# Ledger of designs, part 25: peptides against a protein of PDB entry 2AKA

Target 1, 299 residues: chain A of PDB entry 2AKA
Amino acid sequence: MEDLIPLVNRLQDAFSAIGQNADLDLPQIAVVGGQSAGKSSVLENFVGRDFLPRGSGIVTRRPLVLQLVNSTTEYAEFLHCKGKKFTDFEEVRLEIEAETDRVTGTNKGISPVPINLRVYSPHVLNLTLVDLPGMTKVPVGDQPPDIEFQIRDMLMQFVTKENCLILAVSPANSDLANSDALKIAKEVDPQGQRTIGVITKLDLMDEGTDARDVLENKLLPLRRGYIGVVNRSQKDIDGKKDITAALAAERKFFLSHPSYRHLADRMGTPYLQKVLNQQLTNHIRDTLPGLRNKLQSQL

## One batch from the design tools (peptide; made by RFdiffusion4, then SolubleMPNN)

Design b1_p11_1_s2 (from b1_p11_1, 6 letters changed)
Fold by OpenDDE base, seed 4:
Structure b1_p11_1_s2 (fold): chain B 299 residues (1-299), chain A 11 residues (1-11)
Amino acid sequence: as target 1 above (299 residues)
Amino acid sequence: SIAEALSLLPS
């Protein structure tokens, strides 16, 4: 049998080409989180490159279907410009911004039409994620006053689907009980069956506090558990700190922290990639028979 | 199309 993730990638591309974005319940992982939760940094850490739009407020304004493909070569390609290979990831960022603006205009509005980006790299495992706009309560620029609800409605198009896994990204340095990601996940997945928790900013927690109970799945239990990560600080990002060095620092953080040392082998970005690869693969295996039956019934 | 999608899926 072919690799299941690449198979679903082909399905995603095919459905995107015909405009059936959210109509089919494809097995996928939707990434949700509040603005500044560290979502973009997690995705960039997977690739090992800076390639996502940055800024204040909402940066992701269209769903980004990010297809990571393990390869001997490193390049990116967009579905909307087939045949063009991007080797400069700054150009990837610019293309995301340009393609977003092409559809949404300059008002910083949102669109539910996905951007499909495939990244070939020797540094990634096969993994497909749908990056969704960050949840916000405050409109920026020329955004409509109801942008919060527009974002939520867009997210709901993905996360309400039964075959959609939810990667809920929450910062540890805020009240996790009030996490936008965990709230929306709980709303659509009340039993915690489809949700994978990612806890960012563990290095930014107040002295004397830790997220051990959360990471041990004791506070807000999820069937698929929680994985802690340490992203680059904004200073590190601005200073263009190498992601590889940041990943080493992340490993050191978990190993040296008295509250997390015992969990260190089940924490960090590399482990998260592995877990997501495995969970997505298994999820695809479990859902494909049902998907086939559904499609057959529509012929 | 649905037919194309099915062609991609294993039987």
Scores: peptide ipSAE 0.221, ipTM 0.874, DockQ to the pose 0.538
Fold by OpenDDE base, seed 3:
Structure b1_p11_1_s2 (fold): chain B 299 residues (1-299), chain A 11 residues (1-11)
Amino acid sequence: as target 1 above (299 residues)
Amino acid sequence: SIAEALSLLPS
């Protein structure tokens, strides 16, 4: 049998090309979280490269279908510029920004039209994620006053789909009960069957506090559980701190923290990547028969 | 097309 994740990638590309977008209930993982929750950093840590737009406010303004493919070579390709191989990941960042601006204009608006980016790398597992705009309550620049609701509506187009898994990214240094990611996940997945929790910024929690109960799945239980990660700080990103060094620091953090040491082997970015690969593969296997039947009925 | 999509999926 062919690898299931690459198979779904071909389906995603085919349907994107004809403008089907969110109408098709393909097995996928949608990444949701508030602004500055650490979504982009998690994705970059999977690749081991800086390649996503950075800045204040809403940085991701179009859905980014990020298709990671394990390969002996390292390069990126966009569906909108077929045949061009990017080996400089700074050029990848610039292309995302340019393609976003081409569609949204200069008003920092959003568009539901996905950008499809495939990254080949020896350092990744096969994994496809849909990075969605960060939830916000405050318009910036010349954004429309209802930008919050526009973002929410866009997210709902993905996360309401039965075959959509939800990667809910929440910062630990904020009240988790008020997490935008977990709120939207609870709304569309009240039984916590489709949601995977990611807890970022564990290193930024106040002294004497920890997220142990959350990570042990005792506070807000999800069937698929929680995985804690430690991303580079904004200072580290601006200083271009090496991602490999950051991953080593993450491992050290969990191993040395009294509240998390016992969980260390089930925490961190590498473990998250492995879990997502496995869960996505299994999810595709479970959903493809139903998808085939649905498509067959539409002939 | 739907037919093309089906051709990609296992039976």
Scores: peptide ipSAE 0.219, ipTM 0.874, DockQ to the pose 0.544
Fold by OpenDDE base, seed 1:
Structure b1_p11_1_s2 (fold): chain B 299 residues (1-299), chain A 11 residues (1-11)
Amino acid sequence: as target 1 above (299 residues)
Amino acid sequence: SIAEALSLLPS
């Protein structure tokens, strides 16, 4: 049997080509979180490259189907420009921005039409994620006044699907009880069956506070649990700190922190990537029979 | 198409 994640990648590409977009309940992981929750940093840490748009406010404005494929070579390909191999990840970032602007215009609006990006790398596990726009409440710039609801409606197109797993990204330096990611996840997954919690910014928590109870799955229990990560600071990004060094610092953070040391082997970006690979693989295996039946019924 | 999608899925 073929690798299940690449199989679903082919399905995603095929359905994107025919414009079926969100109508398919494909086994997938949707990434949700508030603006500045650290979603982009988590995804970039998987790849080990800076390639996503950055800035204040809404950065991701179209769904990004990010297909990570373990390979001996490192390059990226877009579905909208087949045959072009990107080896410079800055060019990947620029292409995402250009393709986003092509559809949304210059008003920083959003579109539900996905961008399909495949990244081949020796540093990744096979993993597909759908990065969604960050939830916001306040329009900025030329954004429409109802941008909050437009984003929510877009997210709901993905996260309401039964075969959609939800990667809920929440910053630890904010009240987790008020996490936009966990709130939307709770709305569509009230029993916490499809939600994986990611806690970012653990290194930015106020002195004397920690997220141990959350990470131990004791405060807001999810069936699939929580994984803490430490992303590069904006200073680190500006200082061109490489992601490899950041991952080492992340490991050191968990190992040296008195509240997290005992969890260190089940924390961090590499562990998150492994867990997501396994969970997605298993999820695909479990859902494919039902998907086949559904498709057959549509003939 | 649906038929194409089915062809990708294992039996």
Scores: peptide ipSAE 0.219, ipTM 0.874, DockQ to the pose 0.536
Fold by OpenDDE base, seed 5:
Structure b1_p11_1_s2 (fold): chain B 299 residues (1-299), chain A 11 residues (1-11)
Amino acid sequence: as target 1 above (299 residues)
Amino acid sequence: SIAEALSLLPS
């Protein structure tokens, strides 16, 4: 049997070409969370490169279908500019920004039309994620006053699909009971069957507090559980701290923390990547027969 | 097309 994740990648590309966009219920993982929750940092840690737009407020303004493919070579390709191989990931970032602006304009608006980005790398596992705009409550710049609802409506186009898994990214240094990610996940997945919890910013929690109960799946249980991660700080990003060093620091954090040491082998970005690869693969295997039948009925 | 999509899927 061929690799299932690359198979779905080909389906995604094919359906994008015919304009199906978000309406297709392909097996996929949608990444949701409030702005500044750490979603982009998690994705960059998977790749080991800085390549996503940065800034204050809203960053992702179009869905980004990020297709990670394990390969002996390292480069990126966009579906909208086939044949061009990007080896400089700053150019990848610039292309995302340019392609976003081409559709949305410069008013910081959003569009539901995905950008398809494939990254080949020896440092990744096969994994496809859909990065979605961060949920926000306050419009900035020239954003329309209803931007919160526009973002919500966009997210709902993905997360309401039965074959969509939800990667809910929540910062630990905020009240998890008020997590935008967990709220939207609970709304569309009340039994917690499709949701994978990611807890970021564990290193930024107040002294004497921890997220152990959440990470042990005891507070807000999800069938697929929670995985804690530690991303680079903004200072580290600005200081060009490499992701390899950040991953080592993350491992050290979990191993040395009295509340998390016993969980350390089931925490961190590398483990998250492995789990997502496995869960997505299994999910694809389970859903493809149904998808085939659905497509067959449309002939 | 739907036919093309089906051709990509395993039987």
Scores: peptide ipSAE 0.220, ipTM 0.873, DockQ to the pose 0.541

Design b1_p11_1_s3 (from b1_p11_1, 5 letters changed)
Fold by OpenDDE base, seed 5:
Structure b1_p11_1_s3 (fold): chain B 299 residues (1-299), chain A 11 residues (1-11)
Amino acid sequence: as target 1 above (299 residues)
Amino acid sequence: DIEEALSLLPS
């Protein structure tokens, strides 16, 4: 039996080639969160490489279909430049920026046209995510005044689809009850059936506070639960702290924290990756028969 | 191409 996630990857590529864009209700996971919520760091931690654009403002300006494929070799490929294998992930970052600018221009605008990036690595589980622009309220640079709503409209094209799971990324050092990610998830998934919560920046919470109630699924219940992670700080990134060391520190954080120790085996980036792999696989299995029937009816 | 997509999906 063929792996289901790679199968959907081929479907995504095929539909992208014909310009289907976001209109197709493929089984997928859309990543949503406010700017600086830690989305990029979570994705980079899955790969174990720095490869996403960085900045204080909006960084992701086009949907990024990130297809992780377990392989004996490590390299990346873009759908828009097939045949070119990237082994330097700095070049991957540059290509994302260049391809983004090619479509959006230099005004820091956004486009709903996705970039398709496949990463082969021995360090990943099969997993496909659609990284979406971070929600924002204040335009920067030459962005249009309504950029907030443009981003929201683009996100809604993905998260309103029935076959779309939502990875809602929220920072713990902000008001979780009012997080952009959880708000939009609640809007389109009021029963919490399609949403997976990720809580970042647990290490940056004020002394004497914790997110235990959230992580135990007691505050804002989601059927698929919450997983806490600890990303590298900007200082660590600037200091070239490798992701492997960061993952070890993350494990240590959960094990040593009085509020999280009992949850440690169900926390952290590696566990998140496993959960997402399993949930996506099961979700694909459940949705493909219906998708096939829908497509057949359109012939 | 719907036919192409269907060819990728399991029967």
Scores: peptide ipSAE 0.166, ipTM 0.847, DockQ to the pose 0.534
Fold by OpenDDE base, seed 1:
Structure b1_p11_1_s3 (fold): chain B 299 residues (1-299), chain A 11 residues (1-11)
Amino acid sequence: as target 1 above (299 residues)
Amino acid sequence: DIEEALSLLPS
């Protein structure tokens, strides 16, 4: 059972090599959210390293297949440059940026061609996520005027697949009814069967407000529920607050908050990682027989 | 290809 995620990793790599990755309904988790919803921070918190492109606007411009592998060593590998082991995660970030620019050009456009990144670490559970571009309505810089629709079309290529779980990342400091992540999830998963809600920015909510009803799965029920997380602020990131300290602060936040204390053991980044590992493993187990049959029928 | 994918999947 523990080897199911690595198995799918091999499938992802194989399909990427033949250019068919986007067309296959692999059991996977796609990460969706509005621009600046906190997706990158969530992923980096899993690894415990700063390695994703940062900035205002659309940062993720290609799908990033992020394969986390529990290991005694810490390093990263890209499928597009096999044999090169990255131990400096700054270089990982630079490689993502360079590889993105290589394909998208200089206009900061998007491409549906995935980047496959594998991270070995003693600090991670086996987990594979597909990070997708953040949804936006306003083009920035030299982006195409229809960038919003290009992003949506790209996301739909992933999230419409039946075997795709959706990690919907929504900020708590915005009206949940306006969540881009939950809107797209509801469109493709109207019964809320494939969607896992992540609520970020709980620490940035207006004083006197909370997301208790959301986190208790009472406002917009999802079968797989909601998990709240607290990410580093941009100030914390700029100040080089380490992720370990941030995770401790996150735990403290939930434990000390009157509205969230009772949920604290089912909140936070470590719990999210555990849940995703379990859900992905189970999902793979449930879907592989069907996938095999589908592939066999295509012979 | 499909055959390669099938070879990776358990029976």
Scores: peptide ipSAE 0.170, ipTM 0.848, DockQ to the pose 0.542
Fold by OpenDDE base, seed 4:
Structure b1_p11_1_s3 (fold): chain B 299 residues (1-299), chain A 11 residues (1-11)
Amino acid sequence: as target 1 above (299 residues)
Amino acid sequence: DIEEALSLLPS
């Protein structure tokens, strides 16, 4: 059985087109984390392009089904505008913003209706992620006071599903015991069977502190473990620092850090991509028989 | 819809 991720991509597209009236729990990875946890940077590092909305507050306001497909060419396509190939990733960002606003309006509200984006690139492994709104406690713009709970309810629609893996993105420069991502993951996955931990902002930790115990899976154990990454700083992003250069800096960070040197080969964005590709592939293989049976029972 | 989905899945 080959090309399982592309196969599930076709299923995702088909079900999205029909409004998912089949009530199917597709194997997928949902990305969760607090606002400013570094989710967008992780995803952009996979693609090697700046293409996600940025800003203060809630930037992701609809689920983004991001389908990465290894290809000899580089371009993006949206399910809502089939046939249009985007080669300028700034235009991709603008389309995400426009499509979000089309549904949510101008009040910075949220919608559970996904945006489906496929990115073809020679720089990616086959990987599908569902980027979800960042958890927050503070409304922005014209958002209602209960926006926190609206976001949580939206996230729960994904992360409570048995076939949903959870990519929990937590910043290391905050108390990990209070991580929004790890909290919600623990709530719906108390045994840590479906959760993959990503630790960002390792370069921003206080002097004399490190996340070694977390990364070694000793503090808050997850069956699928933790992977540390170093994203571009906000200054680097604003200055349009090249992602390739940032990935090199990330590698250097882990190799040169006394606490992480021994883990360096199991850290960083490229390793994270590889692990996610493998875990998603295996997860699909494990779940497809059950999905087939469920669909057959609905005929 | 279901038939289409099944056609995509391995037997």
Scores: peptide ipSAE 0.169, ipTM 0.851, DockQ to the pose 0.547
Fold by OpenDDE base, seed 3:
Structure b1_p11_1_s3 (fold): chain B 299 residues (1-299), chain A 11 residues (1-11)
Amino acid sequence: as target 1 above (299 residues)
Amino acid sequence: DIEEALSLLPS
């Protein structure tokens, strides 16, 4: 049997070419989170490169279908510029920005039309994620006053689909009861069957507090549980701190923290990547027969 | 294209 994740990648590419967007219920993982929740850092940590746009306010303004493919070589390809191989990840970032601006203009508007990016790397597991714009309540630049709802509507196009898993990214240094990611997940997945919780910024919690109950799945239970991660600080990102060093620091954090040491082997970015690879693979296996039947019925 | 999609899917 062919690898299931690459198979879905081909389907995603084919449907993107015809503008199907989120209309088709493909097995996928949609990444949701508030602005500054650490979503971009999680994705970059998977690749081990800085390649996503950065800035104040809304950074991701189009869905990004990020297809990670384990390979002996390291390079990136965009569906919208076939045949061009990117080996400089700064150029990848610039291309995302340019392609976003081409469609949305310079007013920081959003578009539901995905960007398809494939990254080949020896440092990744096969994994496809749909990175969605960060939820916000505050318009920036020339954004319309209703930008919050535009973003929400865009997210809903993905997360309401039955075959969509939800990677809900929430910062630990904020009240999880007010997490935008968990709120939207609860709205569309009230039984917590399709949601994977990611807790970021565990290193930024107030002294004397911890997220142990959340990570142990006792506070806001999800069937698929929670995984804590520690990302680079904004200062570290601006200073281009090495991601490998950051991953080592993350491991050290969990091992040395009294509240998390017992969970350390089930925490951190590498573990998250492994879990997502496995869950996506299993999810595809479970859903493809139904998808095939649905498509056949439409002939 | 539904036919193309089906061609990609295993039986």
Scores: peptide ipSAE 0.169, ipTM 0.848, DockQ to the pose 0.531

Design b1_p11_1_s4 (from b1_p11_1, 5 letters changed)
Fold by OpenDDE base, seed 4:
Structure b1_p11_1_s4 (fold): chain B 299 residues (1-299), chain A 11 residues (1-11)
Amino acid sequence: as target 1 above (299 residues)
Amino acid sequence: SIEEALSLLPS
């Protein structure tokens, strides 16, 4: 089997077009994390472009099916506007915001209806992720007081599926034992079989502390392990620091840090991309026979 | 459709 990720992309597109009338548990990676966990930065670092909505509170309010496709060209396409090629990633960001508002209105509500975005780039590996709204406890704008539970319910629609891998994004500068991402992952994946841990903000930890035990998979063991990353600071983002430069700084961080130097070759955004590509490919290979059987039984 | 999906999947 070759090109399994593109194959699943075609399946995702097909099911999206028909409103997913078939209850099919597609192999996928759902990205979960608390607000400000660094989730958007991780995804943008994969693409090497700023293209996701930013701000305070809930920025992702619809699931974003992000299909990364290695290509000689660089452009983005939305399933809801086929044939339109976006080469300006600022326009991609604006389209995500506009499409979100068209469905949810201006009250900062949420919707479970996905936005399907495909990004072609020479800088990416084939990888599909489902970016989910950040977990929060505080309503903003005209959001209902139970928005926390609405978000959690939405996340549960994805992460409870057996074929859903969970990319749990947790900031290191917060108590990892209280990580929203790891908590929800533990709830639906108690044996840690489907969860991949991402630890962000390692550069923002208090002096004299480190996340070595977590990254070495000794504190909260996951079968698929943990990968540390260093994203651009908010200052760097505001200052429009280039992602390529940020990736170089990330590499330098791990190589120079006494607690992480020995792990440096298994850390950072490029390594995370590679691992996710491999894990998703293998996961698809393992699940496709079952999916075929399920579909055949529905004829 | 289910038939379309099956056509995409290897046998």
Scores: peptide ipSAE 0.209, ipTM 0.869, DockQ to the pose 0.556
Fold by OpenDDE base, seed 1:
Structure b1_p11_1_s4 (fold): chain B 299 residues (1-299), chain A 11 residues (1-11)
Amino acid sequence: as target 1 above (299 residues)
Amino acid sequence: SIEEALSLLPS
């Protein structure tokens, strides 16, 4: 059998080309989180490149189907501009912004039409994620007043699907009981069967506090557990701190922290990527027979 | 199409 993740990538591309069948429940991982929860940083850390739109408020305004493919070469390709290979990841960022603006206009609105981006890299495992707009409460600028609900409705189109795994990204320096990611996950996955928790900003927690109980899956248990990560600070990003160096610092953080050292081998971005690769592969294997049967019944 | 999707899936 072929690699299962590339197989689903071909399905995703095919459906995007002809118009996505809303009734098709592809095995996938949807990334959800509040604005500034650290979603973009997690995805960029997988690639080891800065390539996602940044800023305050809503930066992801269309679903981004991010297909990571392990390769000896490093480049990116968009489905909407086939044949063009991007080797400058700054140009990748600009293309995402341009393609987003082409559809949404200048009002910073959202669109449910996905952008399909494939990244080939020797630094990635095969992994496909659907990055979704960050949940928000307050419109900024000229955003529509109901932007919160527009985003939620868009997210629900993905996360309500039974074959959709949910990567719930929550910052540790906020009350996890109020996590937008965990709330929406609990709404559609009340038994915690499809949700993988990612805890960001562990390095930004108040002195004397830690997220040990959460990371040990004792506070808000998920079947698939939690993985803590440490992203670059805004200062680090502005200072163009290398992602490789940041990953080393992340490892050091977990190893040296009294509350996390015993979990260190099950924390961090590299471990998260490995777990997601494995879980997605297994999930695809488990769901493909049912998907085939469903499609056959529609003939 | 459904046929196209099925062609991509293992039998």
Scores: peptide ipSAE 0.209, ipTM 0.867, DockQ to the pose 0.527
Fold by OpenDDE base, seed 3:
Structure b1_p11_1_s4 (fold): chain B 299 residues (1-299), chain A 11 residues (1-11)
Amino acid sequence: as target 1 above (299 residues)
Amino acid sequence: SIEEALSLLPS
């Protein structure tokens, strides 16, 4: 049997080409989180490259189908520009920005039409994520006053699907009870069956506080649990701090923290990537028979 | 097409 994740990638590409992504319940992981929750940093840490748009306000304005493929070579390619291989990840970032602007214009509007990006790398596991726009309450630039609801409606098109797993990204330095990611996840997955919690910014919590109860799945239980990560600071990102060094610092953080030391082997970006690869693979295996039957019934 | 999609899926 061929690898299941690449198989679903081919399906995603085929349906994206005809604009039918919203109508198909493909096995996938949708990434949700508030603005500045650390979502982009998590994705970049998987690749080990800076390649996502950065800035204030809404940065991701179209769904990004990010297909990571383990390979001996390192390069990226877009579905919308077939035949072009990107080896400079700055050019990848620029292409995302250009393709986004081509559709949305310069008003920082959003579009539900996905961008499909495939990254080949020796440093990744096979993993596909759908990065969604960050939830916001404040319009920026020429955005319409109802941009918050436009984003929410877009997210709902993905996360309401039964075969959609939800990667809910929440910062630890904010009240988790008010997490936009966990709120939307709870709305569409009230029993916590499809949601994987990611807790970022653990290094930015107030002294004397910790997220131990959350990470131990005791405060807001999810069937699939929580994984804590430590991302680069904004200063480090702006300064182009090496991601490899940041991952080492993340490991050190968990090992040295009294509240997290016992969890250290089940925390951090590398562990998160492994878990997501496994969960996605298993999820695809479980859902493909049903998908086949559904498609057959449409003939 | 649906037929093409089915051809990709394992039987």
Scores: peptide ipSAE 0.208, ipTM 0.868, DockQ to the pose 0.538
Fold by OpenDDE base, seed 5:
Structure b1_p11_1_s4 (fold): chain B 299 residues (1-299), chain A 11 residues (1-11)
Amino acid sequence: as target 1 above (299 residues)
Amino acid sequence: SIEEALSLLPS
């Protein structure tokens, strides 16, 4: 089958090079969620490496175009420093922080200018995601008082595009009906046609409660459904728990939980990767003809 | 450029 995701990656890189990011309606998946919703952990679980900025509050302050490419080798490359191969993912994290600070300064401000990161790995499926800043209510540090609205405006630049799929990440241990991710998704995709729901922190729900109705697509229906995942705890991250071991624990969680056992084969990070790969591939196939026509009309 | 982008897209 034709590798459509790598094709779109080349388009993304080309448009980024000419400064036309976010203005073109490329087929893509934007990742949205509140702060601490587990977005970064989901992305790191795909790669199997710790490489994203960590901390309390806002961590992603620029859009991160994360291009995962299945390869026999493992390394990362940034578009802003072409030719440099990163094999130490701690250095990847540091480069993200440095490149973010270069544009935004040290005031914890945000910028709509994307960082393009490509990760080659034998452990990934071809998948491109745009990680967006986490939605917040309270400014931290020397952030402007309207930081919440700045973040929302940035997100809207992506999620309002017709060819943008939305990966809405919501924690199960909070009121899902009031999820920031699902709210913004509902605002721009009221019929739930472009939204994939991810439910994190299922292991942190109060005893006697579960998210079965949500995961079965019965509470807040999405055409593309919901997928539950279990990420490493902060304690596990601090303790350097291996992501591979965490994925095994995730599988065990779903298989052993009375509310989720029957869904186990359609849950978890590996399944999420497969679904996103398939949906993105199909979405690209469906949208490229229209994109070509649009570009031709602009000549 | 737009021409470059079109060159990447299948016909």
Scores: peptide ipSAE 0.208, ipTM 0.867, DockQ to the pose 0.555

